# Ledger of designs, part 70: peptides against a protein of PDB entry 3HUF

Target 1, 320 residues: chain A of PDB entry 3HUF
Amino acid sequence: MWIIEAEGDILKGKSRILFPGTYIVGRNVSDDSSHIQVISKSISKRHARFTILTPSEKDYFTGGPCEFEVKDLDTKFGTKVNEKVVGQNGDSYKEKDLKIQLGKCPFTINAYWRSMCIQFDNPEMLSQWASNLNLLGIPTGLRDSDATTHFVMNRQAGSSITVGTMYAFLKKTVIIDDSYLQYLSTVKESVIEDASLMPDALECFKNIIKNNDQFPSSPEDCINSLEGFSCAMLNTSSESHHLLELLGLRISTFMSLGDIDKELISKTDFVVLNNAVYDSEKISFPEGIFCLTIEQLWKIIIERNSRELISKEIERLKYA

## One batch from the design tools (peptide; made by RFdiffusion4, then SolubleMPNN)

Design b2_p15_2_s2 (from b2_p15_2, 6 letters changed)
Fold by OpenDDE base, seed 2:
Structure b2_p15_2_s2 (fold): chain B 320 residues (1-320), chain A 15 residues (1-15)
Amino acid sequence: as target 1 above (320 residues)
Amino acid sequence: SEEEKLEKEEKEVLE
């Protein structure tokens, strides 16, 4: 989201969030959803127009800002952005930091981008929330992104957390839920007056972790917890692969259970299967190897003695 | 791929 602040109390000492939309900036405008009052004798009654665009698809992957357009409203002394005079037709900016000088005012308006990119675990929740979040200047998507700051967990009562949620947790993404999204939808008016009224997602995250026994106390408890072990997995999801990598596992991939030969078994401590293969093929598992699902593995990983638990299961099957 | 599926679903929702 874009946040503005200013020097010399020309914004009355307040920080303001600018959502996608158009703002008239000047001395003789009243602060509202489309106007920014700036208090200086050196500023025109109506001085500039700011236009913030909605997020692009690219912004979700890069964590780049919503495009910021500045137009001077034919003022005597013009408008500058980053010490450059704004062109007659206006200019567009993709920099994360903008110093906006209105006329001869000695104090600048400082605009800065606070990155917030929300990944969703399923398309249904994305469909429900994407439009509203985009109108807040928040990029949204389903795919993993290095720019992702928040992950929306699907709350199904009594279900295990998804692989996406497990991976988001280990990647140290802030996990949020629908309650946080509902709260975000209500703050739009209040944050015009004070940008500090934006809800803290970390509080939501702490509450999720505290109230759900499927999470360890921290990602650090799980990261590299299985270092030195080797697994084989069915070549299915990229998220499953990345999750196993974050556990510190050496990973081999196979396309079918028939590809699990004696050589692979000799190098592998256990096999990770998806639920469908595990349930359908459990009668046909290779002899002498421990097979489990990601969800079964996760239940072991969240325990403090995860290495000992895995070792016991491996040993049990070597002597069976 | 699963990624191509997610990309398609994402486009269908965001368009």
Scores: peptide ipSAE 0.107, ipTM 0.783, DockQ to the pose 0.014
Fold by OpenDDE base, seed 4:
Structure b2_p15_2_s2 (fold): chain B 320 residues (1-320), chain A 15 residues (1-15)
Amino acid sequence: as target 1 above (320 residues)
Amino acid sequence: SEEEKLEKEEKEVLE
C-alpha cells in the first residue's frame, strides 16, 4: 500500500494510507477519501491530483507499487517528484519512494510503498476477497511469489493444513485468516487520517499458530530439520518440491512409481507421494522403501524428535 | 500442470 507522510507537519503529523483512487491535494481541501489537505502557505488551494491505480498482475509477482500518477493542477510553481518537475499532462511513477514537492513548500510529502502481497490457498477465497483487496492497493493471487508477504489460510475446522500453508509457514510468510481480511475491509475509512490504525497482521499470525496444533512453534524448528536425509517425489508441484528443500532434504524426482528402481531405492531414504497416488497405490508400493504423504511427513516434522521418528521408520523398512 | 491450473483459476477470478 502507499503511505504518505510529510515533513514540517504539513500533513498534521499524520501518516495516511492512499488506496487506489484519485485525490485532490491542496491547502483548501478537507481530508476525506478523495482529498488530502496540506497545510502550507506555499501550496495552492487545489495543488495536485494524485491517482493511484489498482495493482497489476505483475505487481503480485514483483512486489512493485501500484502506479502513482501525479498531476499539477496548473499551479504557479508546479509540482516536483524526486526533484523533477511533473510534466504538463502528469507523470506516472513506479518507484517505491516518492518525494513530492508542492510548489515552493520547503517540506516534502514522502510517499513510500509498504509491500503487501496476499497469496490465497484456494480460488474460492480469492474470488471472495480479491476485488476488495485490490481496491486497497493489495496485489492478490494463488500462485507462489517471492513478493508474497501474507498467506491466507482457509479456516476449515478439522482439516489438515495444505502444502501451500506449510510452505508459506516455512517461508516465514505471515499467515492470516478471514478475520484479518475482514479487519482490512472495516478499517478502510478509519485509516484515512492515521495509517497506524491498520491492524497488525503479525498478531493475527501469532494467534493462528498458537491456536493450531498443526504448526510448530517457529519455522526454524522445521527448516533443515531433515538435513542429511534423501527423498524421492513425483514431479507434481513446485510448492511440494520447495517445501522439501526447506526441510533440508536431497530430492530426486520420478515420473511414476514404476520408475522407482533399485538404484533409486539405494539412494533414497523415503518416497513422498501426493494423497491421490498414496491412496490409489498403497497396495503396490515398492518393497523396502518408506512411502508417505506430505501431510504425513508434516505430522512427523512438527514433532520434537522428527529425525528419530523418520530414522526409525526408514530402518524398519530397510531391514524388513 | 498444477501451476497452469492455478494460473487459469487465478485469471478466471481476477478478470
Scores: peptide ipSAE 0.117, ipTM 0.789, DockQ to the pose 0.014
Fold by OpenDDE base, seed 1:
Structure b2_p15_2_s2 (fold): chain B 320 residues (1-320), chain A 15 residues (1-15)
Amino acid sequence: as target 1 above (320 residues)
Amino acid sequence: SEEEKLEKEEKEVLE
C-alpha cells in the first residue's frame, strides 16, 4: 500500500494510507476518501491530483507498487516528484519512494510503498476476496511468489494444513485467515487520518498458530531439522520441493515409481509421494523403502524429536 | 503441471 507522510506538519504530523483511487491535494480541501489536505501558504487551494491505480498481475510477483500518477492542477509554481517537474499532462511513477514537492513549499510529501502481497491457498477464496483486496492496493494470487508477504490459510475443520500453508509458515510468510480479511475490508475510512490504524496481521497469525496444534512454535524449529537426510520426490508441486529444501533435505526427483532402482534406494532415506500416488500405489511400493506423503512428513517434523522419529521409521523398514 | 493448473485457475479468477 502507498503511505504518505510529510515534514513540517503540512499533513498535521499524521501518516495516511492511499488506496487505489483519485485524490485532490491542496490547502483548501477537507480530508476524505478523495481529498488530502496539505497545510502550507505555498500550496494552492487545489494543487495536484494523485491517482493510484489498482495492482497489476506483475505487482504480485515483484512486490512493486501500484502505479502513482501525479498531475499538477495548473498551479503557479507547479509540482515536482523526485526533483523533476511534473509534465503538463501529468506523469506516472513506479518508484517505491516519491518525494512530492507542491509549489514552493519547503516541506515535501513523502510517499513510500509498503509491500503487501497476499497469496491464497485456494481459488475459491481468491475469487471471493481478490477484487476487494485489489481495491486496497493489495496484489493477490494463488502461485508462490517471492513477493508474498501474507498467506490466507484455508480453514477446513478437522483437516490437516495444506502443503501451501506448511511452506508459507516455513518461509516466514504471515499466515492470515478470513477474520483478518474481513477486518481489512473495514479499514478504508479509519486509516485516512492515521496509517498506523492498519490492522496488524501478526496478531492474527499468532492467534492462528496458538489455536492450531498442527503448527510448530516457530519456523526455526523445522528449518534444517532434517539436515543430513535424503529423499526422493515424485510428482509434487514446486512448493513441496521448496518445503523439503527448507527442511534441509537432499532431494532427488524421479518421474515414476518404476524409476526407483537399487541405486536410488541406496542414496535415499525415504520417498515423498503426493497423496494420490500414495493412496493408489501403496500396495506396490518397493520393498525396503520408506514412503510417505508431505502431510505424513509434516506430522513427524512438528514433533520435537523429529530426527529420531524419522530415523526409527527408516530403520524399521530397512530391517523388515 | 500443477503450476500450469494454478496459473490457469489464477487467470480465470482474476479476469
Scores: peptide ipSAE 0.111, ipTM 0.785, DockQ to the pose 0.014
Fold by OpenDDE base, seed 3:
Structure b2_p15_2_s2 (fold): chain B 320 residues (1-320), chain A 15 residues (1-15)
Amino acid sequence: as target 1 above (320 residues)
Amino acid sequence: SEEEKLEKEEKEVLE
């Protein structure tokens, strides 16, 4: 989201979030959802127009800012952004930091981008929330992204956490739920006067972890916890691969169960399968290898003695 | 691939 602040009390010492939309900026406007009052004798009554666009698809992957357009409203002394005069038709900016000078005002408005990118675990929740979140200047998607800051956990009562949730946790993404999204949707008016009123997602995250026994106390408890072990996985899920890498596993990939030969078995401690393959192919598992699902592996890795547990399971099935 | 599937689903939901 875009946040503005200024020196010299020209913004009354307050920071403000700018959501996607259009703002008239000037000395003789009243602060509301479409106006920014700036207190200076050197600023025109109506000085500039700020327009913040909704996030693009690219912004979800890059964590880049919503496009920031500035237009001078035919003022005597113009408007500058980053020491450059704004063009007659306005200019658009994709920089994360904007120093906006209105006329001859000695104090600048500083606009800075705080990245917030929300990944969803399922398309249904994305469909429900994407429009509202985009109107807050928050890019949304389903795919993994290095720019992802938050992950929406699907709370189905009694279900195991998904691979996406497991991976989001281990990569230190803030896990949130629908309650946080609902809260975000209501704060739009309150944050006009004070950007500090933005809800803290970390509190939501702490509550989710505390109330769910499927999470370890921290990602650090699981990261590299299986260092020195080797696994093989079906080359189907990129998130599963990245999850296993974060556990410190050496990973071999195969295309079918038929590709699991004696050589692969000799180099592999266990095979990780998705639920569908595990359930359908149980009868065709190669002899002398431990096969498990990612969810079964997760149940082991959240235990304090995960290395001992995995070793016992490997031994049990090699001699069975 | 699962990634191509997710890309398609994401596009269909966001369009």
Scores: peptide ipSAE 0.109, ipTM 0.780, DockQ to the pose 0.014

Design b2_p15_2_s3 (from b2_p15_2, 7 letters changed)
Fold by OpenDDE base, seed 3:
Structure b2_p15_2_s3 (fold): chain B 320 residues (1-320), chain A 15 residues (1-15)
Amino acid sequence: as target 1 above (320 residues)
Amino acid sequence: EEEKKEKEREKKELE
């Protein structure tokens, strides 16, 4: 989201969130959803127009800012952004930091981008929330992204957490739920005067982890916990691969269970399968190898003695 | 000194 602050008292000492939309900036406007009052005699009654665009698809993958357009409203002394005079037709900016000078005002408006990028585990939840979140200047998507700051966990009562949720946790993404998204939707008007009123996602995350026994206390409890072990997996999911990498596993990939030969078995401690393949192919598992689901693996890795537990399971099948 | 320069600029912009 874009946040503006200013030196001196020109913004009354307040920080403000700018959501996607159009703002008239000037000395003689009243603060509301489309106006920014700036207190200086050197600033025109109506000085500039700020237009913040909704996030692009690219912004979801890069964590880049919503495009920030500045237009001078034909003022005597113009408007500058990053020491450059704004062109007659306005200019657009994708920099994360903007120093905006209105006329001859000695104090600048500082605009900075606070990254928030929300990944959804479920396409139905994305379809429900994407429009509202985009109107807050928050990029949204389903695919894994290095720019992801938050992950929406689907509340399925009595189900295990998904691979996406497991991976989001281990990569230190803030896990949130629909309750946080609802809360975000309510603060849009209140944050006009005080950007600090934006709800803290870390509180939501702490509550989710505290109330769900499927999570360890921290990602650090699981990261590299299986260092030294080797696994094989079906080349079906990038998230599954990245999850296993974060556990410290050496990973071999195969395309079908038929590709599991004696050579692969000799260098592999266990085979990781998705639930669908595990359930369908359970009868055709190769002899002498431990096969488990990612969910079964997760249940092992969240235990304090995970290395001992997995070693016992590997040994049990080598002697069967 | 900066406050004085600002007040003098304000005076010139209001004239």
Scores: peptide ipSAE 0.030, ipTM 0.664, DockQ to the pose 0.033
Fold by OpenDDE base, seed 4:
Structure b2_p15_2_s3 (fold): chain B 320 residues (1-320), chain A 15 residues (1-15)
Amino acid sequence: as target 1 above (320 residues)
Amino acid sequence: EEEKKEKEREKKELE
């Protein structure tokens, strides 16, 4: 989201969130959802127009800011952004930090992009929330992104956490729920309020982890916990592969269970399968190799003695 | 110091 602050109390010492929309900026406007009052005699009554666009699909992957347009409203001394005069028709900016100088005012409005990019685990929740979040200037999507800061866990009571949730946890993404999204939606009504009123997503995350026994206390408890072990997996998902890498596993990929030869078995401690293959092929598993699902593996890795548990299962099958 | 300069500029712009 875009946040503005200013030097010299020209914004009355307040930090303000700017959601996608249009704002008239000037000395003689009243603060509301479409106006920003700036207190300086060097600033015109109506000085500039700020227009913040909704996030693009590209912004979700890059973590780039919503496009920030600045137009001077035909003022005597113009408007500058990052010491450059704004063009007559306005200019658009994609920089994460903007120093906006209105006329000859010695104090600048500092606009900065606070990165917030929300990944959803399922398309249904994305469909429900994307419009509202985009109107807050928050990029949203389903696919993994290096720009992802937050991950929405779907709370289905009694279901195991998804691979996406497991991976989000291990990559230290802040896991949030629908309660946090509801709170974010209410912030739109308080656009004049202090940016400090934004809910702390880390507190939400801590509460989720504390109240769910499917999570370890920290990602660090699981990261590289299986270092020195080797696994083989079906080429199913990139997230599954990345998850296993974060566990410190040496990973081999195969296309079918029939590709699991004696050589692969000799180099592999266990085979990771998806639920569908595990359930359908359980009777046809190769002898002498431990096969498990990612969800079964997760249940082991969240235990304090995960390495011992895995070792015991490997030994049981090598000597059977 | 910048606030003083602003007040001086404001005085000149009002003249």
Scores: peptide ipSAE 0.033, ipTM 0.700, DockQ to the pose 0.033
Fold by OpenDDE base, seed 1:
Structure b2_p15_2_s3 (fold): chain B 320 residues (1-320), chain A 15 residues (1-15)
Amino acid sequence: as target 1 above (320 residues)
Amino acid sequence: EEEKKEKEREKKELE
């Protein structure tokens, strides 16, 4: 999201979130959803127009800012952004930090991008929320992204957490739910006066973790918890691979169960399978190797003695 | 005269 603040009390000492939309900026406008009052005798009554675009798909993957357009409203002293005069037709900016000078005002408006990028675990929730969140200047998507700051878990009552949720937790994304999204949808007016009134997702996250025994107390409890072990997995999911890497596992990949030869078994402590392959191929598992699903692995990982539990399961199958 | 008009315009824009 774009946040503006200013020096010299020209914004009355307030920070403000700018959502996608158009704002008239000037001395003689009233603060509302489309106007930004700036208090200086050196600023025109109506000085500039700011236009913030909705996020692009690219912004979801990069965590880049919504495009920020600045147009001078034909003022005598013009408008500058990052010490460069704004062109007659306006200019567009993709920099994360904008120093906006209105006329000869000695104080600048500082606009900065606070990255918030929400990944969804399921397409249905994305379809429901994407439009509203994009109107907040929040990029949204389904695919894993290094720019992801927040993750919306799908809460089906009584279901195990998904691999996406597990990975989101371990990569230290803030996990949120629909209650937080609902709250975000209502804050547009309150944050005009104070950007600090933006709801804290960490409180939502803490509540999710506290109320769900499928989460460890912290990601650090699981990160590298299986260091020194090796696994093999089907080359089907990037998230699954990254999850296993975060556990500290050495990973080998295979394309089919038939590719699990004696050489691979000799280098592998256990095989990780997706649920579909695990359920369909149980009778065809290679002898002398421990096969489990990611969900079964997760149930072990969340235990304090995860290493001992895994070791016992490996030993049990070597001597069977 | 033009400079005076421009200063008066500036004054009116900033008033």
Scores: peptide ipSAE 0.043, ipTM 0.657, DockQ to the pose 0.056
Fold by OpenDDE base, seed 2:
Structure b2_p15_2_s3 (fold): chain B 320 residues (1-320), chain A 15 residues (1-15)
Amino acid sequence: as target 1 above (320 residues)
Amino acid sequence: EEEKKEKEREKKELE
């Protein structure tokens, strides 16, 4: 989201969030959803127009800002952005920091990009919320992104957490739910006067972790917890692979259960299968190897003695 | 007189 602040109390000492939309900036406008009052004698009654665009798909992957357009409203002394005079037709900016000088005002408006990028675990939730979040200037998507700051957990009451949720947790992404999204949708008007009124997602995250026994106390309890073990996995998802890497596992991939030969078994402590293969093929598992699902592995990893638990299961099946 | 000229200049710069 874009936030503006200014020196010399020209914004009355307050920060303001600029959501996607158009704003008239000047001395003789009243603060509202489409106007920004700036208190200086050196500023025109109507001085500039700011236009914030909705986020692009590219912004979801890069964490780049919504495009910021500035137009001077035919003022005597013009408008500058980053010491450059704004062109007659206006200019567009993708920099994360903008110093906006209105006329001869000695104080600048400082615009800065606060990164927020929300990944969704399922397409249904994305379809429900994406439009509203984009109108807040928040990029949204389904795929993993290095720019992702928040992850929406799908709460089905009584269901196990998904692989996406497990991975988001280990990546130290702030996990949120639909209650937080609902809250974000209601605060849009209140944050016009004070950007500090934006709800903190960390409180939502803390409540999710505290109230769900499927989470460890911290990601650090699980990261590299299985260092020194080796697994084989069916080549199913990149997210599952990245999750197993964060656990410190050495990973071999195979295309079918028939590709699990004696050589692979000799180098592998356990096999990770998806639920469909585990349920359908459990009668035909190779002898002498421990097979489990990611969800079963997660239940072991969240325990304080995870290494001992896995070692016992490996030994039990080698000698059975 | 200079303060009045400066105020008139400010007024003309602000119009």
Scores: peptide ipSAE 0.036, ipTM 0.626, DockQ to the pose 0.044

Design b2_p15_3_s1 (from b2_p15_3, 8 letters changed)
Fold by OpenDDE base, seed 1:
Structure b2_p15_3_s1 (fold): chain B 320 residues (1-320), chain A 15 residues (1-15)
Amino acid sequence: as target 1 above (320 residues)
Amino acid sequence: EEKKLEEEEKKVLAE
C-alpha cells in the first residue's frame, strides 16, 4: 500500500494510507477518501491530483507499487516528484519512494510503498476477496511468488493443512484467515488520519498457530530439520519441491514409479508422493523403499523428535 | 499443476 508522510507538520504529523483512487491535494481541502489537506501557505488551495491505480498482475510477482499518477492543477509554481517537474498532462510513477514537492513548499510529501501481497490457497477464497483487496492496493493471486507477504489459509475443519500452507509457514509468510480479511475491509475509513491503525496480521497469525496443533511453534523448528536425508519426489508442485528444500532434504526427481531403480533406492532414504499417486499405487510400491505423502511427512516433521521418527520409519522398511 | 493454477488465477481475477 502507499503511505504518505510529510516534513514540517504539513500533514499535521500524521501518516496516511492511500488506496487506489483519486485524491485532490491542497491547502483548502478537507481530509476524506478523496482529499488530502496539506497545511502550507506555499501550497495552492487545490494544488495537485494524485491517482493511484489498482495493482497489476505483475505487481503480485514483483511486489511493485500500484502506479502513482501526479498531476499539477495549473499552479503557479508547479509540482515536482523526485526533483523533476511534473509534466503538464501529469506523470506516472512506479518508484517505491516518491518525494513530492508542492510549489515552493520547503517540506516534501514523502510517499513510500509498503509491500503487501496476499496469496490464496483456494480459488474460491480468491474469487471472494480479490476485488476488495485490489481496491486496497493489495495484489492477490494463487501462485507462489517471492513477493507474497501473507497467505490465506483455507478453513477446513478436521482436514490436514495443505502443502501451500505448510510452505507458506516455513518461508515465514504471515498466515492469515478470513477474519483478518474482514478486518482489512473495514480499515478504509480509520486509516485516513493514521496509517499506523492498519491491523497487524501478526496477531491473527499468532492466534491461528496457537489454535492449530498442526503447526510447530516456529518455522525454525522445521527448517533444515531433515538435513542429511535424501528423498525422491514424484509429480509434486513447485511448492512441494521448495518445501522439501526448506526441510534440508536432498531431492531427486523422477517421472514415474517405474523410474525407481536400485540405484535411486540406494541413494534415497524415502520417496515423497502426491496423495493421488500414493492412494492409487500403494499396492505397487517398490520393495525396500519408504514411500509417504507430504502430509504424512509433515506429521513427522512437526514432532520434536522428527529425525528419530523418520529414521525409525526408514529402518523399519529397509529390514522388512 | 502450475499451468492449471495459472489458468484458474487468470479466470478468477478476470471476473
Scores: peptide ipSAE 0.187, ipTM 0.823, DockQ to the pose 0.016
Fold by OpenDDE base, seed 5:
Structure b2_p15_3_s1 (fold): chain B 320 residues (1-320), chain A 15 residues (1-15)
Amino acid sequence: as target 1 above (320 residues)
Amino acid sequence: EEKKLEEEEKKVLAE
């Protein structure tokens, strides 16, 4: 989201979130959802127009800012952004930091981008929330992204957490739920006066972990916990591969169960399968190797003695 | 799988 602050008291010592939309900036406007009052004798009554666009698909993957347009409203001394005069038709900016000078005012408005990108675990939740979140200047998607800051867990009572949720946890993404999204939808008016009133997602995350026994106490309890072990997986999911890498596993890939030969078995401690393959091909599993799902692996990983548990399962099947 | 997810994402965000 875009946040503005100013030098001196020209913004009354307050910070403000700018959501996608259009703002008239000047000395003789009243602060509301479409106006920003700036207190200086050197600033015109109506000085500039700020227009913030909704996030793009690219912004979800890069964590880049919503496009920020500045137009001078035909003022005597113009408007500058990063020491450059704004053109007659206005200019658009994609920099994360903007120093905006209105006329001859000795104090600048500082706009900075605070990255927030929300990944959803399922299409249905994305469909429900994407529009509202985009109107807050928050990029949303389903795909994995290095720019992802938050992950929306699907609340299915009594089901195991998804691979997406497991991976989001291990990569230290803040896991949130629908309750946080509901709260975000109500704050738009309150943050006009003070940007610090933005709700803290960390409280929601702490509550999720505390109330769900499927999570370890920290990602650090699981990261590299299986260092020294080797697995093979079906080349089906990039997210599953990244999850297994974070566990410290050496990973071999195969295209079908028929490709699991004696050579692969000799260098592999266990085979990781998705649920569909595990359930359909149970009768066709190679002899002398331990096969399990990611969900079954996760249940072992969250235990304090995970290395001992996995070793026992490997030994049990190697000698059967 | 990733291509399917991309198609679903595009569909949902276009609605």
Scores: peptide ipSAE 0.192, ipTM 0.825, DockQ to the pose 0.016
Fold by OpenDDE base, seed 2:
Structure b2_p15_3_s1 (fold): chain B 320 residues (1-320), chain A 15 residues (1-15)
Amino acid sequence: as target 1 above (320 residues)
Amino acid sequence: EEKKLEEEEKKVLAE
């Protein structure tokens, strides 16, 4: 989201969140959802127009800001952004930091981008929330992104957490739920006056972890917890592969159970299967190898003695 | 799978 601050109390010492939309900036406007009052004798009654666009698809992957347009409203002394005079038709900016000088005012308006990018675990929740979040200037999507700051967990009562949720946790993404999204939808008016009123997602995350026994106490308890073990997996999802890498596993991939030869078995401690293959092919599992699902592996990983538990299961099958 | 997610994402965000 865009946040503005100013020097010399020209914004009354307040920080404001600027959502996507258009703002008239000047000395003789009243603060509201479309106006920013700036207190200086050196500023025109109506001085500039700020226009913030909704996030693009590219912004979801890069964590880049919503496009910020500045237009001077034909003022005597013009407008500058980052020491450059704004063009006659206005200019657009994608920099994360903007120093905006209105006329001869010795104090600048400082605009800065605070990155917030929300990944959803399922398309239904994305469909429900994407429009509202985009109107807050928050990029949204389903695909994994290095720019992702928050992850929306699907609340299915009585179901195991998804691989996406497991991976989001291990990569230290802030996991949130629908309750946090509901709260975000209500703050739009209150944060105009005070940017600090934006809800803390970390509190929501702490509550999710505390109330769900499927999470360890921290990602650090699981990261590299299986260092030194080797697994084989079906070439399925990239998220599953990345999750196993974060556990410190050496990973071999195969296309079918028939591709599991004696050489692969000799180098592999266990095989990770998806639920469909695990349930359908239980009778045809290769002899002398421990096979499990990601969900079964996760149940072991969240235990403090995960290495000992895995070792016992591997040994049990070597002597069978 | 990634192509399916891309198609679903594009469908949802275009509405």
Scores: peptide ipSAE 0.175, ipTM 0.816, DockQ to the pose 0.016
Fold by OpenDDE base, seed 3:
Structure b2_p15_3_s1 (fold): chain B 320 residues (1-320), chain A 15 residues (1-15)
Amino acid sequence: as target 1 above (320 residues)
Amino acid sequence: EEKKLEEEEKKVLAE
């Protein structure tokens, strides 16, 4: 999200969030959803127009800012952004830091981008929330992204957490739920005066982890917990691969169960399968190898003695 | 799978 602040009390010492939309900036406007009052004698009554665009698809993957357009409203002394005069038709900016000078005002408005990108595990939840979140300047998607800051967990009572949720946890994203999204949707008006009134997602996350026994106490308890073990997996899911890498596993990939030869078995402690393959091909598993699902692996990983548990299971199936 | 997820994401975000 874009946040503005200014020196010399020209914004009354307050920070403000700018959501996607259009703002008239000037000395003689009243602060609301479409106006920014700036207190200086050197600023025109109506000085500039700020327009913040909704997030692009690219912004979801890069964590880049919503495009920030500045137009001078035909003022005597113009508007500058990063020491450059704004062009006659306005200019657009994708920099994360903007120093906006209105006319001859000795104090600048500082605009800075705080990245917030929300990944959804469920397409139905994305469909429900994407429009509202985009109107807050928050990129949304289903795909894994290095820019992802938050992850929406689907609350299905009695279901195991998904691979996406497991991976989101281990990569230290803030896991959130629908309650947090609902809260975000309501704060839009309150944050006009004070950007600090944004809801704390970390509180939501802490509550989710505390109330769900499927999570370890911290990501650090699981990261590299299986260092020194080797696994093989089907080359199907990038998230599954990244999850296993974060566990410290050496990973070999195969295309089908038929590709699991004696050489692969000799170098592999266990095989990780998706649920569909595990259930359908259980009868055709190679002899002398431990096969499990990611969900079964996760149940072992969250235990304090995970290394001992996995070792015992490997031994049990090698000699069965 | 990633291509299918991309197509699904595009579909959902276009609605």
Scores: peptide ipSAE 0.181, ipTM 0.819, DockQ to the pose 0.015

